# Ledger of designs, part 26: peptides against a protein of PDB entry 6RO1

Target 1, 216 residues: chain A of PDB entry 6RO1
Amino acid sequence: LGKEIEEYIHKPKYCLPFLQPGRLVKVKNEGDDFGWGVVVNFSKKSNVKPNSGELDPLYVVEVLLRCSKESLKNSATEAAKPAKPDEKGEMQVVPVLVHLLSAISSVRLYIPKDLRPVDNRQSVLKSIQEVQKRFPDGIPLLDPIDDMGIQDQGLKKVIQKVEAFEHRMYSHPLHNDPNLETVYTLCEKKAQIAIDIKSAKRELKKARTVLQMDEL

## One batch from the design tools (peptide; aimed at target 1 P17 Q20)

Design b2_p16_8_s3 (made by RFdiffusion4, then SolubleMPNN; from b2_p16_8, 9 letters changed)
Fold by OpenDDE base, seed 2:
Structure b2_p16_8_s3 (fold): chain B 216 residues (1-216), chain A 16 residues (1-16)
Amino acid sequence: as target 1 above (216 residues)
Amino acid sequence: ELEKIEEEALKKAKEA
C-alpha cells in the first residue's frame, strides 16, 4: 500500500510542481535509504530508449543528501552512499532520478544560494534536524489528493483501501467485542478523529511550518 | 501536458 502510493507520487506529472528549491524529499535507492534531503533543482534529461527511438523524458532532481564521508573519497563516478546511523555524514548535492523519491514533504526550507561551502550544506542538515524534532511522528507529507491534486481513481482506491485497512486493523481486535456498534461509532469517530487529528495536525503543521519557517 | 507542467514547475522554481 505505501509502495503503491509512492508509484503515483514519484511520477513527473504529479511531483514536478512540488520540486521547488528547499522542498523536503525522501530518497531511497535500492537498499540505500538516504532519508530526508532538500531539493536544490531539477532538470529534464532526454533518454533515447534504444528500442523505441522515442525520447522518454527522464527527470533528474539535485537533492542535498546526507552522505557517508567514505563516498566523498571515491571518485565522482561512484554512487553516493547514505551516511551510517553512527556518523554525522556530509551533506552533498546528489543527482537523483525522480522515481527514487519515496516521499515529498509539505515542508519547504530556505537554502543558501551557494551550496559549494561545506558549512552552507551542513546548515541545511541542522534545519532538517530541527524540522524532525518539531515533528516527532515524522515529517509531514504532501497529501496526494488534497495537496498534489492527483485525481487518479487507482490512487483513490488505494487510499480507500489503506483507510479501510486501518479501520479494520483498529476494528478487528474489537470485532470480538459485542459492543461492535459503539466500537464502530467510536472507531469511526476515532478514525475520523484520527483523520481530523491528522488533517488538523496537517493544517496546524502547515500553519506552524509556515510560521516556524519565518522564525528559522 | 507534461511540458506545461515542467514549464510551470520551472517558473515556480525560479520565483522561489
Scores: peptide ipSAE 0.306, ipTM 0.879, DockQ to the pose 0.740
OpenDDE base, seeds 1, 3, 4, 5: peptide ipSAE 0.300, 0.303, 0.301, 0.303; ipTM 0.872, 0.872, 0.873, 0.877

Design b2_p16_8_s4 (made by RFdiffusion4, then SolubleMPNN; from b2_p16_8, 10 letters changed)
Fold by OpenDDE base, seed 5:
Structure b2_p16_8_s4 (fold): chain B 216 residues (1-216), chain A 16 residues (1-16)
Amino acid sequence: as target 1 above (216 residues)
Amino acid sequence: DLDKIYEEALKAAKEA
């Protein structure tokens, strides 16, 4: 279900208005979870698809992320890697494609005007950690409907399913039976729902891509 | 539409 919301919120048409400096965002890239970082800026990059000649603009957000120091040594050629859990890491401004944003917070932080000094970047990490301490259940997210204004009926149906699932999960009295099986079945159902909606979104994306092709 | 959203967002981000 979270992944399904991600497929909406990471779209430039929805997230760009919320990528103000200091916005907390979560970044994931190919299995690398950077966790929470802070938006510095964003830009549109002209990208010409080599095969179609179509201008497919890339939206790049510069995000201050906690990176492995090991990856920084190779930063001239390699993509930054997230800091290991046991590593202090270093906060770096990393250019990230907007579709790699897995979450957007309602929280905005004050960031130093000059992020070139290491100390200024590390101060932002302290601020993130302070926010995380204030929100033990997780950093608050922008509501995709109420905050982000997403009118997509597909998303509304997803959210309704989430809410109905959560309501069913919580309105069933947890019988005091610590039946691990029910938690597993709920986790499996949650995973399956996430797969089904990811599939439905792929189909909707295909259908929209086809509809956009028919309007051309 | 997206270009407008981008420009408006960019403007808003500079003012923020």
Scores: peptide ipSAE 0.483, ipTM 0.917, DockQ to the pose 0.740
OpenDDE base, seeds 1, 2, 3, 4: peptide ipSAE 0.017, 0.483, 0.460, 0.015; ipTM 0.548, 0.919, 0.915, 0.512

## One batch from the design tools (peptide; aimed at target 1 F18)

Design b2_p17_1 (made by RFdiffusion4)
Pose (drawn by RFdiffusion4):
Structure b2_p17_1 (pose): chain A 194 residues (1-46, 58-67, 79-216), chain P 17 residues (1-17)
Amino acid sequence: LGKEIEEYIHKPKYCLPFLQPGRLVKVKNEGDDFGWGVVVNFSKKSLYVVEVLLRCAAKPAKPDEKGEMQVVPVLVHLLSAISSVRLYIPKDLRPVDNRQSVLKSIQEVQKRFPDGIPLLDPIDDMGIQDQGLKKVIQKVEAFEHRMYSHPLHNDPNLETVYTLCEKKAQIAIDIKSAKRELKKARTVLQMDEL
Amino acid sequence: LEAKATNPALTRFFKSL
């Protein structure tokens, strides 16, 4: 569901109008993410590209690392979420100290909103009048309710058990696909003709 | 365009990821 919502937000017809300088954006590509960042401007490429400050062809910052902000161009279809907040940015972003200042400014925004950095309502704000997105958002609030209600959500060992479950779940996916091709390979093809 | 509304449910969902 989460990825399905991103795809609606990826549509440039809907998200480009809200990519004003200083907008907070969360970016993820093929798995790894850079946390949150701020946009500077955007233009066409070659698809659209926006230059965004992120925590880090570079890779994202690790959890233990304090991080160093760097501006990088990214494709628009790599934005996972967009916020209602537009934090002020310096005019000349070339200095390192200013880049750290922006990192500290977002650290203060995250504090002003411990419930989470507010996101744009894709319908009330962004204007996605598509009916499919309605049923998606409904399933999200329902499954979120189911998640926080699960006895395991609060358990500190949840991440320890969740990984063993994830491993056991992937092994099972292999067995399913492996058996699927086996039932095919083992099949005699010309028996219906006969 | 400027932001006018927020959705708490999506905020909580994406925070949990």

Design b2_p17_1_s1 (made by RFdiffusion4, then SolubleMPNN; from b2_p17_1, 6 letters changed)
Fold by OpenDDE base, seed 2:
Structure b2_p17_1_s1 (fold): chain B 216 residues (1-216), chain A 17 residues (1-17)
Amino acid sequence: as target 1 above (216 residues)
Amino acid sequence: MEARHTNPVLTRYFSSL
């Protein structure tokens, strides 16, 4: 189910409009979890499928990632590796294939125009860490339906299955810890606050659209 | 910092992986 949702999000037709500079994205390559990075840019490369001769466009995203200092020294011979948990690492711009983006955040950061200085790159790490502190339950994801506008009926069915599994998991008697009502009421309040935030942003978007029409 | 919406369902799902 989660992997099926990821497969929709990874489709260039859906994700590319959201890969703007400053977008938070999570990058994972096999065993290498880079965690959260920031989109710098994206490029479309012409790729030719070796077996069909069909032009299959390869999408490469330049992502500012926390890399190990060791892998950066060996960057001529080895791919960039994620910084160890205890390592400060160094923020580096890494070209990443779109299918290696394990998550896309609703959060956008301001990024320095010049990322050549190490201090400018490391300032972005401080901004990511500040976002992580504000979201202890995890960095907010883009909603595939509401934020990304994906109208695919397959995705809607996958999401409905996830919601039905979550509902069954939370309705399971083994989850009737006395603290579960508090967690559930907090989750319902959080879900209600998310709906209210959704309504308020729809209104803010309508108001901004009206203001943009009155300024034209 | 511009924060857009979060789906609480998806956020919990990806945090449990």
Scores: peptide ipSAE 0.019, ipTM 0.462, DockQ to the pose 0.256
OpenDDE base, seeds 1, 3, 4, 5: peptide ipSAE 0.017, 0.008, 0.008, 0.007; ipTM 0.492, 0.373, 0.474, 0.453

Design b2_p17_1_s2 (made by RFdiffusion4, then SolubleMPNN; from b2_p17_1 with L1M A5S A9V F14Y)
Fold by OpenDDE base, seed 2:
Structure b2_p17_1_s2 (fold): chain B 216 residues (1-216), chain A 17 residues (1-17)
Amino acid sequence: as target 1 above (216 residues)
Amino acid sequence: MEAKSTNPVLTRFYKSL
């Protein structure tokens, strides 16, 4: 389910309009989780499929990622490894294939115009950490339907399955209570109110985050 | 353009991963 949603989100036809400079994105390459980074730019490379001769455009996004200092000693950006949890690491601009974007945030940061100085790159890490502190529930994601405008019926079915699974998980502790429907309507209303409170708290935190990012 | 919505279902789902 999560991977199926990811397979829609990372498609160039959907994500490219949202890959503006300063957009928070999560990068994962196989076993390497870089966590949250910041989009610097993207490029379209012409690629030819070796077997069909068809033009298959390769999309590369330059992402400012927290890398291990050990991986940076080897001048190949393709060999960049994520910083260990105990390591400070260093923020580096890494070229990433668009299909390695595991998540796209609704948050967009201001980035320094010159990312050559280490201090300018490390300032962006402080900004990411400040966003993470404001969102203890995790950095807010773009909605694939409402924010990204994805009309694919396959994605809608995956989301409906996730919603139905969540509904069943919240239902399961109550399945033994004969007042189920009333407790469900109250738990759905309480879950909806908790969603609405969480949404309103997110909007208030978004507005507060924007205002405080203009002050940073 | 700031995203107006954060789907609470997706947010919970990505936390369970």
Scores: peptide ipSAE 0.026, ipTM 0.590, DockQ to the pose 0.306
OpenDDE base, seeds 1, 3, 4, 5: peptide ipSAE 0.023, 0.017, 0.023, 0.024; ipTM 0.505, 0.569, 0.610, 0.619

Design b2_p17_1_s3 (made by RFdiffusion4, then SolubleMPNN; from b2_p17_1, 5 letters changed)
Fold by OpenDDE base, seed 1:
Structure b2_p17_1_s3 (fold): chain B 216 residues (1-216), chain A 17 residues (1-17)
Amino acid sequence: as target 1 above (216 residues)
Amino acid sequence: MEATHTNPVLTRFYKSL
């Protein structure tokens, strides 16, 4: 459900109008969470689908991200990596595919015209940190309906499913049950045992199939 | 002021990110 909402937000047809210089965005690439960065610019690259020859335009956004200093030394051979939690890191302009934007903020920052000096890039990190201090409950995001104007009925159905799920969850008698954690742990153990039975049955079926092939 | 979305689901979703 949450991931399905993200899949609408990072679609170029919806997010590109909001990727102006200074827009706050979250960047996540697989296991690498860069957290909040700032849009510098975006570009449309011509791409061709390898299987159909159809034009599949690739959208790349340049984002000022807090990177590990180790990854910057290896930047000729390795992708930029996020700064470690205890690392100050360094702000770098990183080309990011638009689908790697996990969130888009309503907040826009002023960015220096020249981002070549380290001090100018690090001043933007101070500005991000100041915004985070002003929003302790989280940096405000663009509303996909009200701000981004997404009229897709699929998105509306996802939101309604989330609402109906949350309503059932919070109205459930167990929600305030002091034994909820115990019941939850028992349900997880039951689910794990069901997975393990399913895997063991698959292995038994494979072993029987191998034995039947050795008897032929 | 926390920017609350018009839909409470979106507000909670965005707080979970």
Scores: peptide ipSAE 0.103, ipTM 0.714, DockQ to the pose 0.223
OpenDDE base, seeds 2, 3, 4, 5: peptide ipSAE 0.070, 0.081, 0.085, 0.097; ipTM 0.712, 0.701, 0.696, 0.697

Design b2_p17_1_s4 (made by RFdiffusion4, then SolubleMPNN; from b2_p17_1 with L1M A3P A5S A9V)
Fold by OpenDDE base, seed 4:
Structure b2_p17_1_s4 (fold): chain B 216 residues (1-216), chain A 17 residues (1-17)
Amino acid sequence: as target 1 above (216 residues)
Amino acid sequence: MEPKSTNPVLTRFFKSL
């Protein structure tokens, strides 16, 4: 359910108008969670689908993210990696595909005009941390309906399913079970496994599509 | 007015992220 909402929000059709400089965004790439970063700029890249010759535009957002210092040394050959929990890290401008945006905040920060100096980049981290302190319940997100104007009936059906699931969850007799924390952890693990299966099925479908096209 | 989700479900969902 939550990932299904995310699948609407990160669509270029809906999110691009909100990817202005200074917008807070959460970036996740597979196992790499960068957490909250700040949009620096946006670019449209021309991509040609290898199989149809059709122009499928890739949307790349430059996001100021907290990266590990190790990943910066290898930045010419390796993808940027998130800072370890115990690491201060360094703020770097990372080109991110729009579909890697897991969340978009209602909050927009002022950013320095020149992000080449390390101190200017690290000042933005201080600003993110200040926003996080002001929002102890989490950084506020854009409403996909009210703020982003998404009229898709599929999204409305997902929201209704979330509402019906939450209502059933809170009305369930297990809500008073002393093992609730264990049951939640198991439900969360089950949800994560179901997601990983869905991801693996997508990658398998992509790989099969590529193989079928190499056989033609 | 900071756009706060008026939908309490989306607000709770977003707090779980």
Scores: peptide ipSAE 0.065, ipTM 0.700, DockQ to the pose 0.384
OpenDDE base, seeds 1, 2, 3, 5: peptide ipSAE 0.014, 0.022, 0.020, 0.022; ipTM 0.471, 0.633, 0.550, 0.609

Design b2_p17_2 (made by RFdiffusion4)
Pose (drawn by RFdiffusion4):
Structure b2_p17_2 (pose): chain A 194 residues (1-46, 58-67, 79-216), chain P 17 residues (1-17)
Amino acid sequence: LGKEIEEYIHKPKYCLPFLQPGRLVKVKNEGDDFGWGVVVNFSKKSLYVVEVLLRCAAKPAKPDEKGEMQVVPVLVHLLSAISSVRLYIPKDLRPVDNRQSVLKSIQEVQKRFPDGIPLLDPIDDMGIQDQGLKKVIQKVEAFEHRMYSHPLHNDPNLETVYTLCEKKAQIAIDIKSAKRELKKARTVLQMDEL
Amino acid sequence: SFSEFDVLTKEEAEKLR
């Protein structure tokens, strides 16, 4: 569901109007993410590209690392979420100190909103009048309710058990696909003719 | 001043569309 919502937000017809300088954006590509960042401007490429400050062809910052902000161009279809907040940015972003200042400014925004950095309502704000997105948002609120209700959500060992469950779940996926091709390979193809 | 920010309103969002 989360990914499905991102695809609607990826549509440039819907998200480009809200990519004003200073807008907070979360970016993820093929798995790894850079947390949150701030946009500077955007233009076409070659698809659209926006230059965004992120925590870090570079890779994202690690959890233990304090991080160093760097501006990088990224494709628009790599934005997972867009916020209602537009934090102010310096005119000349070339200095390192200003880049750290922006990192500190967002640390203060995250504090002013411990419930989470507010996101744009894709319908009330972004204008996605598509009916499929309605049913998606409904399933999200319902499954989030199911998640926080699960006895394991509060358990500190949840991440320890969740990983063993994820491993055991992937092994099972292999067995399924492996059996699937086996049932095919083992099949005699010309028996219906006969 | 760089610690400040704006929050988008519905009226502003309507103008952007």

Design b2_p17_2_s1 (made by RFdiffusion4, then SolubleMPNN; from b2_p17_2, 7 letters changed)
Fold by OpenDDE base, seed 4:
Structure b2_p17_2_s1 (fold): chain B 216 residues (1-216), chain A 17 residues (1-17)
Amino acid sequence: as target 1 above (216 residues)
Amino acid sequence: DLSKYKVLTKEEAKKLL
């Protein structure tokens, strides 16, 4: 389910309009989870498939990521690796294929004009950490339908299945408890609190998308 | 093969970028 949504959002057709400089994105390469980084830029490159001669355009996103200092020593010939949990790491601009974007945030940060100095790159890590502190339940995602405008019927069916599964998972424990009404009012209050948290997170998303532009 | 999901090296990026 979450992985099926990921397969839609990382498609160039859907994500490219949202890959502006400063956009928060998650980068994951198989077992290597870089977590949240910041888009610096993206590029489209013409690629020719070696066997068919077909034009298969490659999309490369330069993302400022928290990397292990060790992996950066050989960064010419070796791919960067994520910082270990116990490591501070170093923020580095890492070119990634667009398909490695596991999530796209609604949050967009200001980035320094010059990312060559280490201090300027590390300042962006402080900004990411401040955003994470402000969103303890996780950095807000772009909605694939409402924010990204994805009209794909496959995605709509996935979302409907998630919602129906969540609804069944919440309804199944309720069928055997005679205090169902108090649990329904608590679940409706929790769903209303979740809607009010989601709406307050959307209003806080709207207000902080504006305020994080003025205070960061 | 750059058709696969990967983090690019600086050399691979220089060939593409």
Scores: peptide ipSAE 0.399, ipTM 0.877, DockQ to the pose 0.026
OpenDDE base, seeds 1, 2, 3, 5: peptide ipSAE 0.374, 0.380, 0.377, 0.390; ipTM 0.860, 0.865, 0.871, 0.871; seed 2 fails the geometry check

Design b2_p17_2_s2 (made by RFdiffusion4, then SolubleMPNN; from b2_p17_2, 6 letters changed)
Fold by OpenDDE base, seed 3:
Structure b2_p17_2_s2 (fold): chain B 216 residues (1-216), chain A 17 residues (1-17)
Amino acid sequence: as target 1 above (216 residues)
Amino acid sequence: SLSEYEILTKEEAKKLL
């Protein structure tokens, strides 16, 4: 269910209006979870190849992320890696494909105008940590319906299933419905099939897009 | 200093370039 909601919110048509400088976002790239970062800017990358029909424009968001110091040394050839849990890390501006945004917060930070100094970037990490202390149950998310205005009937059905599930989980003790595992496994299988179709479409698009990022 | 933050639930009409 949460992954099915993610599949809507990371679509450019829904999230771009909320990618203001200072917006808190979560970034996840495959196995690499960067956690909470801060939007700096975004750009439209149109690959108008003249002979292939209008490929949907790619959007890249520059996100200030906590990166490992090891990945920064290799940053000319390798993708940035998240800081290890025990590592302090370093805040870096990383170009991220918009579909790698796993969450968007209602919180917008005031950020330094110049992010070239390391101290200015590290000050933003302190700001994220102070917001996390104010929200012990987690940083607040944008509502996909009420805040983001997503009218998709597929999303409304997902949310209704989440609400009905949460209501059943609170109203009925978890212990006695063997169909709960079946509903979870079916929701996970549908989410996994949707992820696999989208990962296959993203791998087909990454095979086309990595060929473009290596040309930059 | 707690860097100031806002709760911003509204979209900004960024000119989609």
Scores: peptide ipSAE 0.276, ipTM 0.775, DockQ to the pose 0.375
OpenDDE base, seeds 1, 2, 4, 5: peptide ipSAE 0.093, 0.262, 0.021, 0.095; ipTM 0.683, 0.764, 0.570, 0.715

Design b2_p17_2_s3 (made by RFdiffusion4, then SolubleMPNN; from b2_p17_2, 7 letters changed)
Fold by OpenDDE base, seed 2:
Structure b2_p17_2_s3 (fold): chain B 216 residues (1-216), chain A 17 residues (1-17)
Amino acid sequence: as target 1 above (216 residues)
Amino acid sequence: TLSEYKILTKEEAKKLL
């Protein structure tokens, strides 16, 4: 389910309009989870598929990521690695292919104009950590339908399955209550509370996105 | 072939960018 949503959101046709400078994105490469980083820039490159001669454009996103200091020593020839949990790491601008974006936040940060100084890059880590403190349940995601405008019926079916699974998971403790009507009204109230929590998270997201622009 | 799922090195990025 989460991976199936990821397969939609990382597609260039959907995510590119949201890859503005300062956008929070999550980067993952197989076993390497960089966590949350910040979009610096993106570029479209003409690529020719080796087998078809068709133009398949590559999208490279420059993301400011928390990297291990060890991986940065060989950063010319070796790919950056995520900082270890116990390591402070160092924020570096890492070029990633767009398909490595596992999540896109609604949050945008102001970033320093010059990211060459270490202190400027590390200031962005402090800003990410401040956002994480403001969102203990996790950094708010872009809604793939309402925010990203994805009209794909496959995604709508995945979302419906997630919502139905969440509804079942939240109704499962209530399925042992013989009063099905009270469970349905509580499930409708809890689905409405989940919609109202989504709506209140959207309004809080709108309000906090504005407040984060004014207080940071 | 650049894997569609790759963190780029600075050298690979310079070839692409």
Scores: peptide ipSAE 0.339, ipTM 0.827, DockQ to the pose 0.026
OpenDDE base, seeds 1, 3, 4, 5: peptide ipSAE 0.367, 0.319, 0.335, 0.321; ipTM 0.835, 0.814, 0.824, 0.818; seeds 1, 5 fail the geometry check

Design b2_p17_2_s4 (made by RFdiffusion4, then SolubleMPNN; from b2_p17_2, 6 letters changed)
Fold by OpenDDE base, seed 2:
Structure b2_p17_2_s4 (fold): chain B 216 residues (1-216), chain A 17 residues (1-17)
Amino acid sequence: as target 1 above (216 residues)
Amino acid sequence: MLSSYKVLTKEEAEKLL
């Protein structure tokens, strides 16, 4: 389910409008989880599929990521690796294919205009960490429907399945109560309250994201 | 061929960019 949502979010037709400088994004490459980074810019390159001659545009996103210092020694010839949990790491601008963006946040940060100095890059890590402290349940995601405007019926069905699964998980402790109808109405109210809490968390996220932009 | 799912090296990015 989460992965199925990612497959929609990763599509350039959906995510590109949200890849503005300062946007928080999560980057994952197979086993390498970079965690949260910040979009610096993106580029569209014309690529020709070698077997079909079809134009398949490649989208490269430059993302400021927390990298292992060891991996940065050969950063010209070797791909950067994520910082180990126990290391400080170093923030580096890493070119990433758009499909490696496992999540897109509603949060945007101000970034230094010059990211050449290490201190300027490391200041952004402090800002990410401050956002993480303000969101103990995790950094705010863009809503695929309400924020990203994705109209795909497949995604709507996935979200409905997630909501129905969440509803069933929240109703499962109540399934020991023999009064199924009151439990269904309470579960519909709790699902509506969970939607309303998700909506209120989304509005509080929008308000707090705006407030965080004014306080940072 | 660059895989559609890759963290690029600086050289790979410079060749693409």
Scores: peptide ipSAE 0.179, ipTM 0.765, DockQ to the pose 0.026
OpenDDE base, seeds 1, 3, 4, 5: peptide ipSAE 0.197, 0.102, 0.122, 0.093; ipTM 0.755, 0.707, 0.718, 0.697; seeds 1, 4 fail the geometry check

Design b2_p17_3 (made by RFdiffusion4)
Pose (drawn by RFdiffusion4):
Structure b2_p17_3 (pose): chain A 194 residues (1-46, 58-67, 79-216), chain P 17 residues (1-17)
Amino acid sequence: LGKEIEEYIHKPKYCLPFLQPGRLVKVKNEGDDFGWGVVVNFSKKSLYVVEVLLRCAAKPAKPDEKGEMQVVPVLVHLLSAISSVRLYIPKDLRPVDNRQSVLKSIQEVQKRFPDGIPLLDPIDDMGIQDQGLKKVIQKVEAFEHRMYSHPLHNDPNLETVYTLCEKKAQIAIDIKSAKRELKKARTVLQMDEL
Amino acid sequence: ALEELDKFLEFLEAEEE
């Protein structure tokens, strides 16, 4: 569901109007993410590209690392979420100190909103009048309710058990696909003719 | 939150199996 919502937000017809300088954006590509960042501007490529400050062809910053902000161009279809907040940015972003200043400004925004950095309502704000997105948002609120209601959500060992569950779940996916091809390979193909 | 929800949906599928 989360990925499905991103696809609607990826549509440039819907998200480009809200990519004003200083907008907070979360970016993820093929798995790893850079947390949150701030946009500077955007233009076409070759698809669209926006230059965004992120925590880090570089890779994202690790959890233990304090991090160092760097501007990088990224494709628009790599934005997972877009916020309602537009934090002020310096005119000349060349200095390192200003880049750290932006990292500290976002640290203060995250504090002003401990419930989470507010996101744009894809319908009330972004204008996605598509009917499929309605049913998606409904399933999200329902499954989030199911998640926080689960006795394991509060458990501190949840991440320890959730990884063993993830491993056991993937092994099972292999067995399924492996059996699928086996039932095919083991099949005699010309028996219906006979 | 949505990333945790995606992982939680995979967990429910494993419970169903």

Design b2_p17_3_s1 (made by RFdiffusion4, then SolubleMPNN; from b2_p17_3, 7 letters changed)
Fold by OpenDDE base, seed 1:
Order: C-alpha cells, then sequence, then structure tokens
Structure b2_p17_3_s1 (fold): chain B 216 residues (1-216), chain A 17 residues (1-17)
C-alpha cells in the first residue's frame, strides 16, 4: 500500500509543483536509501526515445544528500552512495531522477545561497536532524489529496484502504499488548525461516537436476 | 506509521496461514 502511494507521489505531473528549494524529500535508489535530503533545484531535460522519436522529458532534481566519503573519492566513475549509519558522511548536491523520490515532506527549510563551502552543506544536515528531533514519529508528509491535489480515483481507493487498515490496527486487542513486539519478532523470524526453506528446496532441486544431466 | 501498518499486514497474513 505504501509503495502504491509512492507510485503516484513521484510522478512529475504531481510532484513538480512541490520541488521548491528547501523542500525535504526522501531519496531511494534500489538498495541505496539516502534518507531525507533537501531540494536545491530541479530541471527538465529533453530526452528523445531512440526507437519512437517521442519526446520523453526527463526530470532531474538536485538534492542535497548525506553521502559516504568513500563514494566521493570515486565520484568520477561511481554514483554517490549513502553514508553508513555510523558514518557522519558529507552533504553533497546529487542529481536525482524524480521517480527516485520516495517521499515529499510538508516541511521546507532555509538553504544557504552558496552550497560550495562544506560548512554550509553540513549546516543543512544539522537542520534536518533538528526537524527529525521535533518529529519523533517521523517527518510530516505532504498529503497526496489535500496538499498535492491528486484527483486520481485509484489513489483515493488506496488511501481509503490504508485508513481502514490503520483503524483496524489501532482497534485490535493486541495493539496495546506489551507482548506485541515479541509476537511481531516471532512472526518475522518464522517468515524468514519459510523463505530460507523455500530457497534451500529450490537449490536442492537445481542440484538434483544437474546431477541427472551429468548421468545422461 | 506506514512501517507499523506493513508489520501489522504481514502479521495478519501470517495468521491466515
Amino acid sequence: as target 1 above (216 residues)
Amino acid sequence: MLDELDRFLKFLEFLKE
């Protein structure tokens, strides 16, 4: 359900009006979670699809992100990588495709006009951390209907389903049970064991198939 | 909130099996 909402939010049609300088955005690229960054600017790049000649505009947003220092040394050949949890990292302006925005906040920060000095970039990280401290339950998101004005009926149905499940979750007798975390942890462990068994069975089947082919 | 909901949904799926 969260992924379905994300699929609407990251569409240029809906998110571009909210990509002003200082907007907090969350960036994810496959396995790389950069977490919360700050929009610096955005640009429209004309792309021509090689096979159809159709104009497919690419939207690139420059986002100030916490990057690993190791990735910055290899910046000539490698994409920026997120800082490790225990690493301070360094704030860098990274060009990000708009579809890699996983969330957009209602919060907008002041950004220094000159981001060339490291101290100015690191000051923005301090501001993000202060916002995170003010919102222990998470940085507030733009409402896709009320704030972003998305009129899509599919999204409305997804949101209604989310709200119904949330109401059911909070009304569930186990919600206030002190053992709930233990139950969730046991369920997660059991689910992981089931995945591992399924994987091991697949590998065993492959190995048996290879042995049968070597006997022919 | 969404992470908690995902955890709850996975729990409900687990109870159905």
Scores: peptide ipSAE 0.120, ipTM 0.751, DockQ to the pose 0.603
OpenDDE base, seeds 2, 3, 4, 5: peptide ipSAE 0.106, 0.112, 0.097, 0.031; ipTM 0.735, 0.745, 0.731, 0.581

